# Designs tried in a protein design run: peptides against a protein of PDB entry 5H65. Part 236

Target 1, 294 residues: chain A of PDB entry 5H65
Amino acid sequence: QYLERTPLCAILKQKAPQQYRIRAKLRSYKPRRLFQSVKLHCPKCHLLQEVPHEGDLDIIFQDGATKTPDVKLQNTSLYDSKIWTTKNQKGRKVAVHFVKNNGILPLSNECLLLIEGGTLSEICKLSNKFNSVIPVRSGHEDLELLDLSAPFLIQGTIHHYGCKQCSSLRSIQNLNSLVDKTSWIPSSVAEALGIVPLQYVFVMTFTLDDGTGVLEAYLMDSDKFFQIPASEVLMDDDLQKSVDMIMDMFCPPGIKIDAYPWLECFIKSYNVTNGTDNQICYQIFDTTVAEDVI

## One batch from the design tools (peptide; made by RFdiffusion4, then SolubleMPNN)

Design b2_p29_5_s3 (from b2_p29_5, 17 letters changed)
Fold by OpenDDE base, seed 4:
Structure b2_p29_5_s3 (fold): chain B 294 residues (1-294), chain A 29 residues (1-29)
Amino acid sequence: as target 1 above (294 residues)
Amino acid sequence: SAAEQQKQQSLLLKQLQELHEKWLKEEAE
């Protein structure tokens, strides 16, 4: 849809909901630190969650590592199992299950490993060498996903999370429903296991000023605004630098706002009711950062 | 081919074994 540019002063006087195209300067933004702006969003229940910290994952995997793998669940038609015994920690058992594709073990770069009893460090080491890793535990009759508070799938440095509220977990044998057991597409894995995958999103509040008025707009975006995936930014220093550079360009520190570049974006207004008070809020949508030519 | 499959399987197992050996060495240190 074509939208004419509307000054902020006019927008501030209008009722919601409406969509606008604006040209404004980014006076300020929150949060200032990138890692604080990356969240997990459920597309179904719309809950926003913090990305688990390493310390949180350590606890979950440490707890899982106290459990001994069930021998009865090893070496099924779906996977071959290897058991490792640690020298320390009272001989902790780690089970590595290699998922087979039609009875054949795949190449390491196509391999899905089910890890039972591994620590975060061990899981990370495996994920760095093999295509995909799923942390699991021994259930009553089958392997099960360890915990939705931890990643259900790790691919390299990418951690895929699921929504606890919306997911109805199924046992690991449901991976049999996947025809392609080499690519391990996260959405397919999630579907097979009854997981509603969470989406990484940038969550920020922008204070926009076009000289006619000041408006706060909410940004929730996965990969369009910065043209950088929120799912990858936390684990890639170069991507982090790129985001920081973009933000510094639009909101440079130590200089007056008059020198700031113009930002063109789309915003939508919406009503929020807080008790008896009706408030109009604004959200940025369908926008890729671009500098206006002055 | 069957030979290629066997080679593929052996390679995967070898890689896993190598990783395990590294872990064992690290634990011994």
Scores: peptide ipSAE 0.221, ipTM 0.800, DockQ to the pose 0.011
Fold by OpenDDE base, seed 5:
Structure b2_p29_5_s3 (fold): chain B 294 residues (1-294), chain A 29 residues (1-29)
Amino acid sequence: as target 1 above (294 residues)
Amino acid sequence: SAAEQQKQQSLLLKQLQELHEKWLKEEAE
């Protein structure tokens, strides 16, 4: 798709919706802090949510840890169970369920663990040693996902979340529908459990200035704009630094805008109605900012 | 094979046991 470059002054005079290619300087952006720019987006209902903080997860898992695993739900055809009893905390019990593939336990790097009664710290420790972890609780007839406010799947440092609004949760035994019980693809796990997976996205507002005009453009992007996955950036210091470097390059602090580099991007206009007020807004799309690789 | 299954199970359980022992040690400290 080819679009001719259009100056901002011309764009500001046109009706929406339209698509444009622009060349402008990034005068400013918000939010300034990277953590605040990473959100969870539902592809179905389009709701934006905050990524849960560690403190939020602590509360959820602490509450779950107060519940005793149901013995009746241990050691099924789907999984083998081990029960750990802590020496402190009044003998708290943690159930670790190892999902089997056709009755065979997989290797640790292919293993899915269902964790019942674990704290955030314990779950993270397990996820660092084994391929995948699902926090669960004892339901009436089967294990169930603990809480959609927490990750439904943890793989290494990646936390996968589901939409509370759009998901229709199914019990853990529905993992039997998966033919491949070794790779544990997040989308497949989500489908089996009736979860609509949320997408990590960068959400920012750019103030763009090309000397002819100024406009604000909304950015919602998962991995194209920075060529960095939003799903990984919060857990990787190097990726965070990379994003910061990119933003500092386009919008350097303490420097006049005349010295800013030019940003080329695509924007689309759209109408927003708020009561009797009609406003034209702009969104960045199909844009990648390249950084020099040394 | 049965042999492979046994090896995988043994290794997995060993790794789990090692992690559990580490947790117990940390709780004692």
Scores: peptide ipSAE 0.224, ipTM 0.804, DockQ to the pose 0.011
Fold by OpenDDE base, seed 1:
Structure b2_p29_5_s3 (fold): chain B 294 residues (1-294), chain A 29 residues (1-29)
Amino acid sequence: as target 1 above (294 residues)
Amino acid sequence: SAAEQQKQQSLLLKQLQELHEKWLKEEAE
């Protein structure tokens, strides 16, 4: 899209909603720490939530690991099962279910594993070796997803989460409805299991200054702004470094704002009601910093 | 083919077994 540049001083005087093209300097931003800026967003109910920490997941999987796999649910037409017994004092049992494609076991790089009773560490080890992992538990008549507070699907280092509010979970046998049982597309898996997948997003507040005025703009973006997927950044040091470099470029520490580079971006204004107070807020949209540096 | 399917199955199971054995060794340490 194309819009004429509008100075911030003019924008600040106008009613919402409107769209603008601006050229401004990034005076400051928050949060300053990258890991604090990555959130999960539901595309249906629009709820924002924190990405679960390792400690949170440990608790969930530890609880799941206390449950014994139901023998009656092993070795179905959908999956073959292998039971492991740990050498710990409790003799914990872990069930690994290998999902079959039309009755055939796939290659490891195409394999979906259903893990029952595994710890976070064990699940991560499996996900690093095999294509996909779903943490599950024994239900009454079928395997079920363990907990939506944990990933419903793990592929390598990518953790896929679902919305608790919008999801209506279905049993594991519903994976039979998938035509492609090799690639394990997250959206397809989610649909089969009745999950509304959450989206990783960068959430930041930018203070923008063009010399005529100052305004705060909200950024919620998954992969366009930095040209880096929010879904991958937390698990990749190089990507984290890249984001940090970008932010340092626009807002270098210890340097006066006069020396900051100009940022060209699109912002939209919108009305927000806080009690009896009506305020205008701004959101960045359709902006890529790598292409908009002047 | 049936032979290819069997080969894939064997390979997958072997990989799983190797991982399990590794875990068992780690638990013993």
Scores: peptide ipSAE 0.226, ipTM 0.804, DockQ to the pose 0.011
Fold by OpenDDE base, seed 2:
Structure b2_p29_5_s3 (fold): chain B 294 residues (1-294), chain A 29 residues (1-29)
Amino acid sequence: as target 1 above (294 residues)
Amino acid sequence: SAAEQQKQQSLLLKQLQELHEKWLKEEAE
């Protein structure tokens, strides 16, 4: 993919859509805080959503914990069930369902747990010890996913979310359709349960300046730009530091723009119509900056 | 084998029990 470098002043005069290779300085970027730049994106409806905060999840799981697990839904061909009674004031019941593979319980590193009535803290403890966790609730005839506002699948520190708009939820017994009940691939789990999985993305607006002109470019990227997965960055301090370091390198605080390093990237122009107004916008694509961090 | 399957099941249940015991201790504190 060969493109000649084009100055920003020339790009600003051209019609969209077009692709460009540019060399520019990062004058500024928004948002400034990393956690604000990480969003959830639906590949079907293209809605951008905020990643739920811990407090949001606490509320959801607390609400779920107010419901008692249905005894008739325990110990099916798909899973074995263990009920725990907490020693709190109300004697809350927590159901832990172990999904079986052809009637056999797997090893802990291959195990999918269905958790009913668990708090966020409890669910996190389980996810740290076992391979995968799905928060569930008792439906009328089967276990069901608890809430799409919460993760449909937790693997270690990774929270997998689904799109409320595009998903048509199916009961938990649909996991039987999975041939492999050991790896618990998120996309396969999502498909079985009728979930359209959301994708973690970095969403930023860059103000680029090459001395000939100034251009705002939109960045929406999951793992290429920083060579860091957006899905992991929020739960890993080292990854966060790495992203911050990259951004500080290209846009150092307290230094004049003349001293900023040059950023080479690809941008594409596209038309946006807002009523009678036609605006040309720009998006960064197929760009990796991690290699520039020397 | 049936014996291996039984061992695997027993191990998983043991791990679950250990986790539950930890939770109970935390609640008592």
Scores: peptide ipSAE 0.224, ipTM 0.803, DockQ to the pose 0.011

Design b2_p29_5_s4 (from b2_p29_5, 20 letters changed)
Fold by OpenDDE base, seed 4:
Structure b2_p29_5_s4 (fold): chain B 294 residues (1-294), chain A 29 residues (1-29)
Amino acid sequence: as target 1 above (294 residues)
Amino acid sequence: SAEQQQQQQSQLLQQLQQLHAEWEREEAE
């Protein structure tokens, strides 16, 4: 869509909803720390959630690790099972289930592991060597996903999460519905298990100033704005540095705003009701930050 | 082929065994 550039002073006087193209300087932004800007968003219920911290996951997996794998659920047509007994005081048992593709075990780099009773550390070790890992528990009749507060799928360093509110979990045997049991596409796994996958998003508030006015605009974006996936940035130092460099370019510390580069972006206005008070808010959309500045 | 399938299975099991052995060693320390 083509839009003419509109000065902020004009935008601030107009009713919502409308779409605008603007050219402004990024006076400031929040949060300042990248890790604070990455959230999980449900595309259905639109709830925003924090990405679980390592400590949160530790608790979940530690609790799961107190449960003994049910022998009756081992070695099905879907998976082969190996049981490991730890040498700790309690002799904790860990079940590793290897999902088969049409009765055949795949290569390690194509293998989905179902882990029952593993700690976060153990799960991470497995995920670094195998294609995919799903934390599971013994249900009444089948293996089930351990907890939606933890990743339903781990692929390398990428953690895939599901929405507790929108998901209707199905047992692990529903993975049989997948034709391809080698690629383990997260969306396909989620669908098979009745999970609504959450999306990683950058969530930021930009204070924009074009010399005619000042406007706060909300940014919620997965991969377009920075051309960097929010799903990968937390686990990749180079990507983090890239985002930081971009933000420092547009909002350099210790420099006056007069020297800031111009940012071109699209914003949309919308009405928000807070009690009896009506407010117009703004959101950045369909915008990619260019390395070259005007 | 049947031989390839056997090799795949052996490879996977070997990787698991190696990892398990590593865990056992770590717990013993």
Scores: peptide ipSAE 0.245, ipTM 0.827, DockQ to the pose 0.011; fails the geometry check
Fold by OpenDDE base, seed 2:
Structure b2_p29_5_s4 (fold): chain B 294 residues (1-294), chain A 29 residues (1-29)
Amino acid sequence: as target 1 above (294 residues)
Amino acid sequence: SAEQQQQQQSQLLQQLQQLHAEWEREEAE
């Protein structure tokens, strides 16, 4: 797309919707903390929600651990089951189900594990050794997903979440519909289980100033703006540092705005109705920030 | 092959058993 650069003062006088190319300084941004800017977004209902914290997950899995795995649901054509009894915690039962591909157990790096009664720590240990983990519970006739407030799929350090409102959960046996039971693509798993996957997004508000005017622009982006996936940033210290460095570069603390670098980006205007008032808002789109300031 | 399947199954079970043993050791400490 080719767009001529437009000064902010001109943009502020124009009707929406329109697209613009701008060159402006990042006067300020919010939220200031990275973890506060990472949200989960539903592509269907468009609800934004917080990423659950470790403490939230601990509670969910602790509650799940109070339930005993149903023996009748173990060792099906889809999976083989092993039960572990903890020596502490009054003999808590943990069931680990290994999903088979056409009756054959896969390699560990291709293996999907279904876990009943596991703690967050235990689940994380499993996810570090095996390809994928799904927290489950014993339903009436089949294993079921434990809780959409927790990840429906864990792969390494990546937690995949589903939308509670838009999902129509199906039992675990629906994984049989997957032709490939080795790669465990999150979208395919979600589809099989009736889950609408949530998307990790960076959500920020930028105050932009080009000397002719000031406007606020909304950023909602998954992986393009920083060239860092929002899905990975919370679990990777190096990625977090990289994002922080980028933001500090464009909005350095302790110096005047006159010394700030210029940010080139695309923004789109759109109308928002708030009661009787019509407001024009702006959103950053199709923009990648460079590490180097030119 | 049947041999390949057996080897693959054995590997997975061994890794699971190893993990379980690690958990048991941690609980004992």
Scores: peptide ipSAE 0.242, ipTM 0.825, DockQ to the pose 0.011
Fold by OpenDDE base, seed 3:
Structure b2_p29_5_s4 (fold): chain B 294 residues (1-294), chain A 29 residues (1-29)
Amino acid sequence: as target 1 above (294 residues)
Amino acid sequence: SAEQQQQQQSQLLQQLQQLHAEWEREEAE
């Protein structure tokens, strides 16, 4: 949709809601650290939460590793099971369940592993070799997802999380409902298990200045703005460097704002009510940062 | 084919066994 450019001074005088096309300089942004800008967002309840740190995951998996796999739940029509016993950890048992497709084991690059009793390190090692890993525990009648505070699905270096508030977990046997047991699409896995998947998003506040006025605009974007997926940036140093370079380009340190490049973007205004106070807020939408600085 | 399926199973199990052997070696060090 075509919108004419509107100066910030005019926007600041108008009622919400409205959509605008603007050209402004990025005076400043928050948070300054990239890892602080990456959040998990629920598309259903709209809660934002922090991405769990490695230390948080260690605790969850260590707790899970204290539980012994139930022998009665091994080797079903859905999966074949292998049990490993550690030598140096008081004989801790780890169960690795290989999900079958119509009774047939797939190739490693198409294989879903269910891990019971594994540490974070062990799970990461498995996820590097196999297509997908789900941390699980023994339930009363079936395997169940270990904990929604941990990833429900790990694919390579990508951790997929679910919303605790909106999810109604189902047992692992519900994976039988999947027609294709080779691709392991995260949304399909989530649906089968009753999980509302969380979305990785960049969450930032931009202070924009076009010389006529200054406004703060909120950015919540998964992969469009930077053309970099928020889901991958935390685990890839090159992607992190790329985002940092983009931000440094638009807001270079030690340089006056007069020398900053112009940012063209779309913003929408909306009303926020806090008690008796009404405030107009702004959000960036449908915007991709151009690589070339004009 | 049945032969292809058997080969896939064999490869998967072999990869798992190799990984397990690596873990055991690391624990022994």
Scores: peptide ipSAE 0.244, ipTM 0.827, DockQ to the pose 0.011
Fold by OpenDDE base, seed 5:
Structure b2_p29_5_s4 (fold): chain B 294 residues (1-294), chain A 29 residues (1-29)
Amino acid sequence: as target 1 above (294 residues)
Amino acid sequence: SAEQQQQQQSQLLQQLQQLHAEWEREEAE
């Protein structure tokens, strides 16, 4: 929809909720570090959480590696199993299960691997060679997802996470419900396993100034604002540089605000109640930075 | 074909074995 430009001074006087089109300068933003701005968002419960760090994953996978794969769960109609025994670490056993498509093993670029007892490093090595990897553990009657604190699906360098609150996990055999066992679409895998997938989002606070007033606006966006997927930015140095370049362009360090470029965006106002206090807050929405900036 | 399927399976297993061999080498170093 078409919205006329409204000066910030006028917006600041109006009741919420409303939508506005604005033209303002980015006086400042937070957080300053890109990695701090990338979060995981649940589309169902709307919980925001941090993206797990490598150290967090190391702990989870290390714990998983202490468990011995159950021989009874190996070599099912769904997957073929191979067991590797490490020479070190007291002969740690790693189980790699290759998911079959109609009883046939697919090509490596189409193959889903289920891994038991793998370290983060080992899992990453597998994900670099095969299409998809799911960290699993031996359950009572079937393989199960290892931990929702870790990725439920790894494809290349992309880690897919699920919401602990909203997910109702199902056993690995539920992957049988997938008609296509070659593409391994994350949403399909999630659905089969009862997972509500989390979305990577940029979360930032912008301080906007148009000369008539100053307004703080919240940004939560997956891929529209920067035209860069939040899901990929943490794993790609070039994408990180691109985001940094965009932010530096709008908010250049060491330069006065009068020389800053103008940012055009849409904002919506909303009411926030904290006890007896009612505050109007603002959120950026449906906004893409100019292509010439990227 | 059945032959193509067998070849595909063999290739996948070979790739897995190669990866395992790489891991073993790295662990030995």
Scores: peptide ipSAE 0.244, ipTM 0.825, DockQ to the pose 0.011

Design b2_p29_6_s1 (from b2_p29_6, 14 letters changed)
Fold by OpenDDE base, seed 2:
Structure b2_p29_6_s1 (fold): chain B 294 residues (1-294), chain A 29 residues (1-29)
Amino acid sequence: as target 1 above (294 residues)
Amino acid sequence: SAEDEAALAKFEKAWQSEEMKQLSKELFS
């Protein structure tokens, strides 16, 4: 898509909706801290949610650890089960279910683990070793996902979340519908379990100034703008540094705006109705920022 | 527990062996 560059002063006079190509300086942005800009977005209901903190997950898994695994749900055609009893914590029982592929256990790095009664620390350790982990609980007739407030799938350091509002959870045996039980693609797992997966997104507000006018533009992007996945940034210090460097490049602290680099991007206008008031808002789209800015 | 972690670690190491994949049922005994 090719658009001619339009000055901000002209854009500010036009009705919405429209698409524009602009060249402007990033006067300021919010939030200033990266971790505050990372949210979870539902592609269906469009609700934005905070990424759960470690403390939140601890509570969920601690509660789950108070529940005893149902012996009747162990060792099915789908998975082999092993139970450990801790020496402390009143003999907490932890069940690990190893999902089989056509009745055969796959390689450890390809094996999906279903965990009952595990702590966050234990689950994280297992996810690093076996890659794919699903926190589960014993239902009435089958294993079920523990809680949508917790990840439905943990792969390495990546936590995959589902939308509570839009998901219609199905039991774990629905994983049988997956022909390949070694790759464990998050979207496939979600589909099998009736989960609408949430998307990690960067959510920021940019104040843009091209010398003719000033406008605020909303950024909601998963991996295009920074060429860094929002899903990985919270768990990777190097990625965090990269994002910070990019933002500092466009909006350097302690420097006057006259010295700021120019940002080229696409924005779209849209109408927002708040009661009787109509407001035109702007959103950045289809834009990638380069590290080298002239 | 430390004992449980050791057991899991041992299991993983054994799992990495192709020979042990065939004996997976015995690992749960």
Scores: peptide ipSAE 0.020, ipTM 0.547, DockQ to the pose 0.011
Fold by OpenDDE base, seed 4:
Structure b2_p29_6_s1 (fold): chain B 294 residues (1-294), chain A 29 residues (1-29)
Amino acid sequence: as target 1 above (294 residues)
Amino acid sequence: SAEDEAALAKFEKAWQSEEMKQLSKELFS
């Protein structure tokens, strides 16, 4: 949907809610550090969360590793199980369950691994080798997801998280509902396990200036604005550099704003109440910077 | 751990085999 371009000075005088097309320069933005701008967003309850740090995950997996795999849950029609005991760490038992497709093991790059009792390091190694990994634990009658505070699915370097508030977890055998047990689409896995997947989003505040006025606009975007997935950027140095380059292009340090490129984008206004004060805020939407440089 | 690395290496070696039965034996032996 295209709108007529409106100057910021006019927008600042109008009531919310409204949608606008604007052409402005990016005077400044926050946060300046990319890793601080990447958050997890629930599409259902709309809660924003921080991406868990490695240290947090270590604790979760260490706790999980204190639990002994239940031998009764090994080697089902869904998966083949291998268990080994570490010499150290008081003989920690680690179980890896290889999910089968129609009773047969798929190719390694297509195989989903369920890991029980693994450390973060071990899980990461497995995810790099076999692509798809789910941290699990022995439940009462079935394997179940270890902890929603940790990824429910790790694919390569991508950690997929679920919302604790909105998810109603189901046991691992519900993966049987998936027709194709080779591709392991995160949304399909989430649906099968009763998980509401969280979305990686870029969260930034832009200060926009078109020479007629200045306004702050909120950006919450997963992959459209930069044409880079927020889900991958934290684990990919090249993608991080690309985002930084884009931001530097629009807001170059040490250069006067007069030399900044113009950014075309869509913004929507909305009302926010803070106590007795009513404020109009702005959010960027449906914007791709790669196509909007003038 | 060294044990985990050995296990992973075994998995990789087994998965390179074209024979599923042989692969299973190697993985779970």
Scores: peptide ipSAE 0.019, ipTM 0.544, DockQ to the pose 0.011
Fold by OpenDDE base, seed 3:
Structure b2_p29_6_s1 (fold): chain B 294 residues (1-294), chain A 29 residues (1-29)
Amino acid sequence: as target 1 above (294 residues)
Amino acid sequence: SAEDEAALAKFEKAWQSEEMKQLSKELFS
């Protein structure tokens, strides 16, 4: 807001890096499908990863369910353990460990569950009832996180993922370092377990046109642009609908671009080197479209 | 997965009161 508007034709002639305020129409965007635009981003190594699909998680948890919980790791000072044997699947063993706070079980909605040998369906049921669930496995001397390819923490319908490249996993007993074992903040859990948490981001490419020029701008945003968290959108049909409505508003189907609304946003230019070629790219930043439709 | 639901329901019921929380220890046997 503190910047004056600059026409795209002028921006395209300038060197990077610079910041601009622009007013342009969204001619087109990629990808067109919302689920394709949601990625996981590491704040440390900056790698982008795909959000695992349900089928991927099913495989991971199915594999984990083939392992039998170690009885020697049950019922520690940190957690109480319950074991179930399924009637089907040849008596699959499922262990649920209820994390205690100073030796006392907290309220159910505040209790962290560690689940060993559970299916995705079972884990989701537990997370809906008890909020916080960590998929684990029996390690040599302690429970350990099952797999960073799966969520390290599930809270309700929110799946929290960690970076395989940057994380140095520690065993479950390191949760003892948390003074308050009733509030399970994802970042705190991650820190205790040596996990670098990934961030959900919308990743899109916008083709912007203000009548003076055409510019492609990159959008990588977690929750500001749409005022909708990328971390929640994939699991909430209403949020998905809202994002779709916003995009349809800027890119109305079946009408000419002349009738498109104007988008006001901030973009920054930056240099990208590909071999011997230096290219200037643009990224949208500090922009909220939910309130800025003109 | 009616078995899982039944087990969870039992635990939730036991967790609803302090008195029942003590009895819920039997679930871990």
Scores: peptide ipSAE 0.017, ipTM 0.551, DockQ to the pose 0.011
Fold by OpenDDE base, seed 5:
Structure b2_p29_6_s1 (fold): chain B 294 residues (1-294), chain A 29 residues (1-29)
Amino acid sequence: as target 1 above (294 residues)
Amino acid sequence: SAEDEAALAKFEKAWQSEEMKQLSKELFS
């Protein structure tokens, strides 16, 4: 897309909605902590949610681990089941269901595991080894997704979440609708199980200054702005460092704004009603920071 | 089927490898 560059002072005088191309310095941004900027966004209801903390997941899986797997739901045409009993005083039972492809167990690296009664630690270990894991529980007539407050699919270090509001969960046997049961695409799994997948997004507020004016612009972006997926950044130290370096480059600490580099981006204005007050707000869109990380 | 049983056997063999035994031990011991 092409737009002529408009100075901030001119933008600040115009009614919304409009789209602009701007060149400005990043005076400041919030939140300052990267992990605070990563959110989950529903593309359907547009609700923003926090990424669950490890502690939150621990609680969910601990609760799940108190339930005994239903023997009647083991070893179906869809999956083969193995049961372990922990050697602790509680004697916790864990069921691992190995999803078959056309009645045949695939290679371990292609096999989807359904884990019942596992702890977060156990699930993470399994996901690292087998790649794809779904936390499940015994329902009345079938295995069911454990809880949408936890990932519906874990692939390696990536946690895939679903929207509680928009999802209408279907039982695990609906995975039969997937023709290929060796490639576990998150969107396909979500569709089969009636899940509206949440999107990882960077959510930030930029204070932009071009010398003619100052405005705040909202950033909600999944992978375009930084050219780094929000879905991967929380579990990758190198990606975290890269984002931090980019932000430090545009907004270097201890340096006066006069020395800041210029940021070129697209912003759109929109009207917001806040009680009796009408306000014009701005959002960054279709923007990639082109600066190379040193 | 015989084919399914063979596949299962192969999978089980792989699952019973030393690597998987170690993983199992870490998970459930």
Scores: peptide ipSAE 0.072, ipTM 0.629, DockQ to the pose 0.010

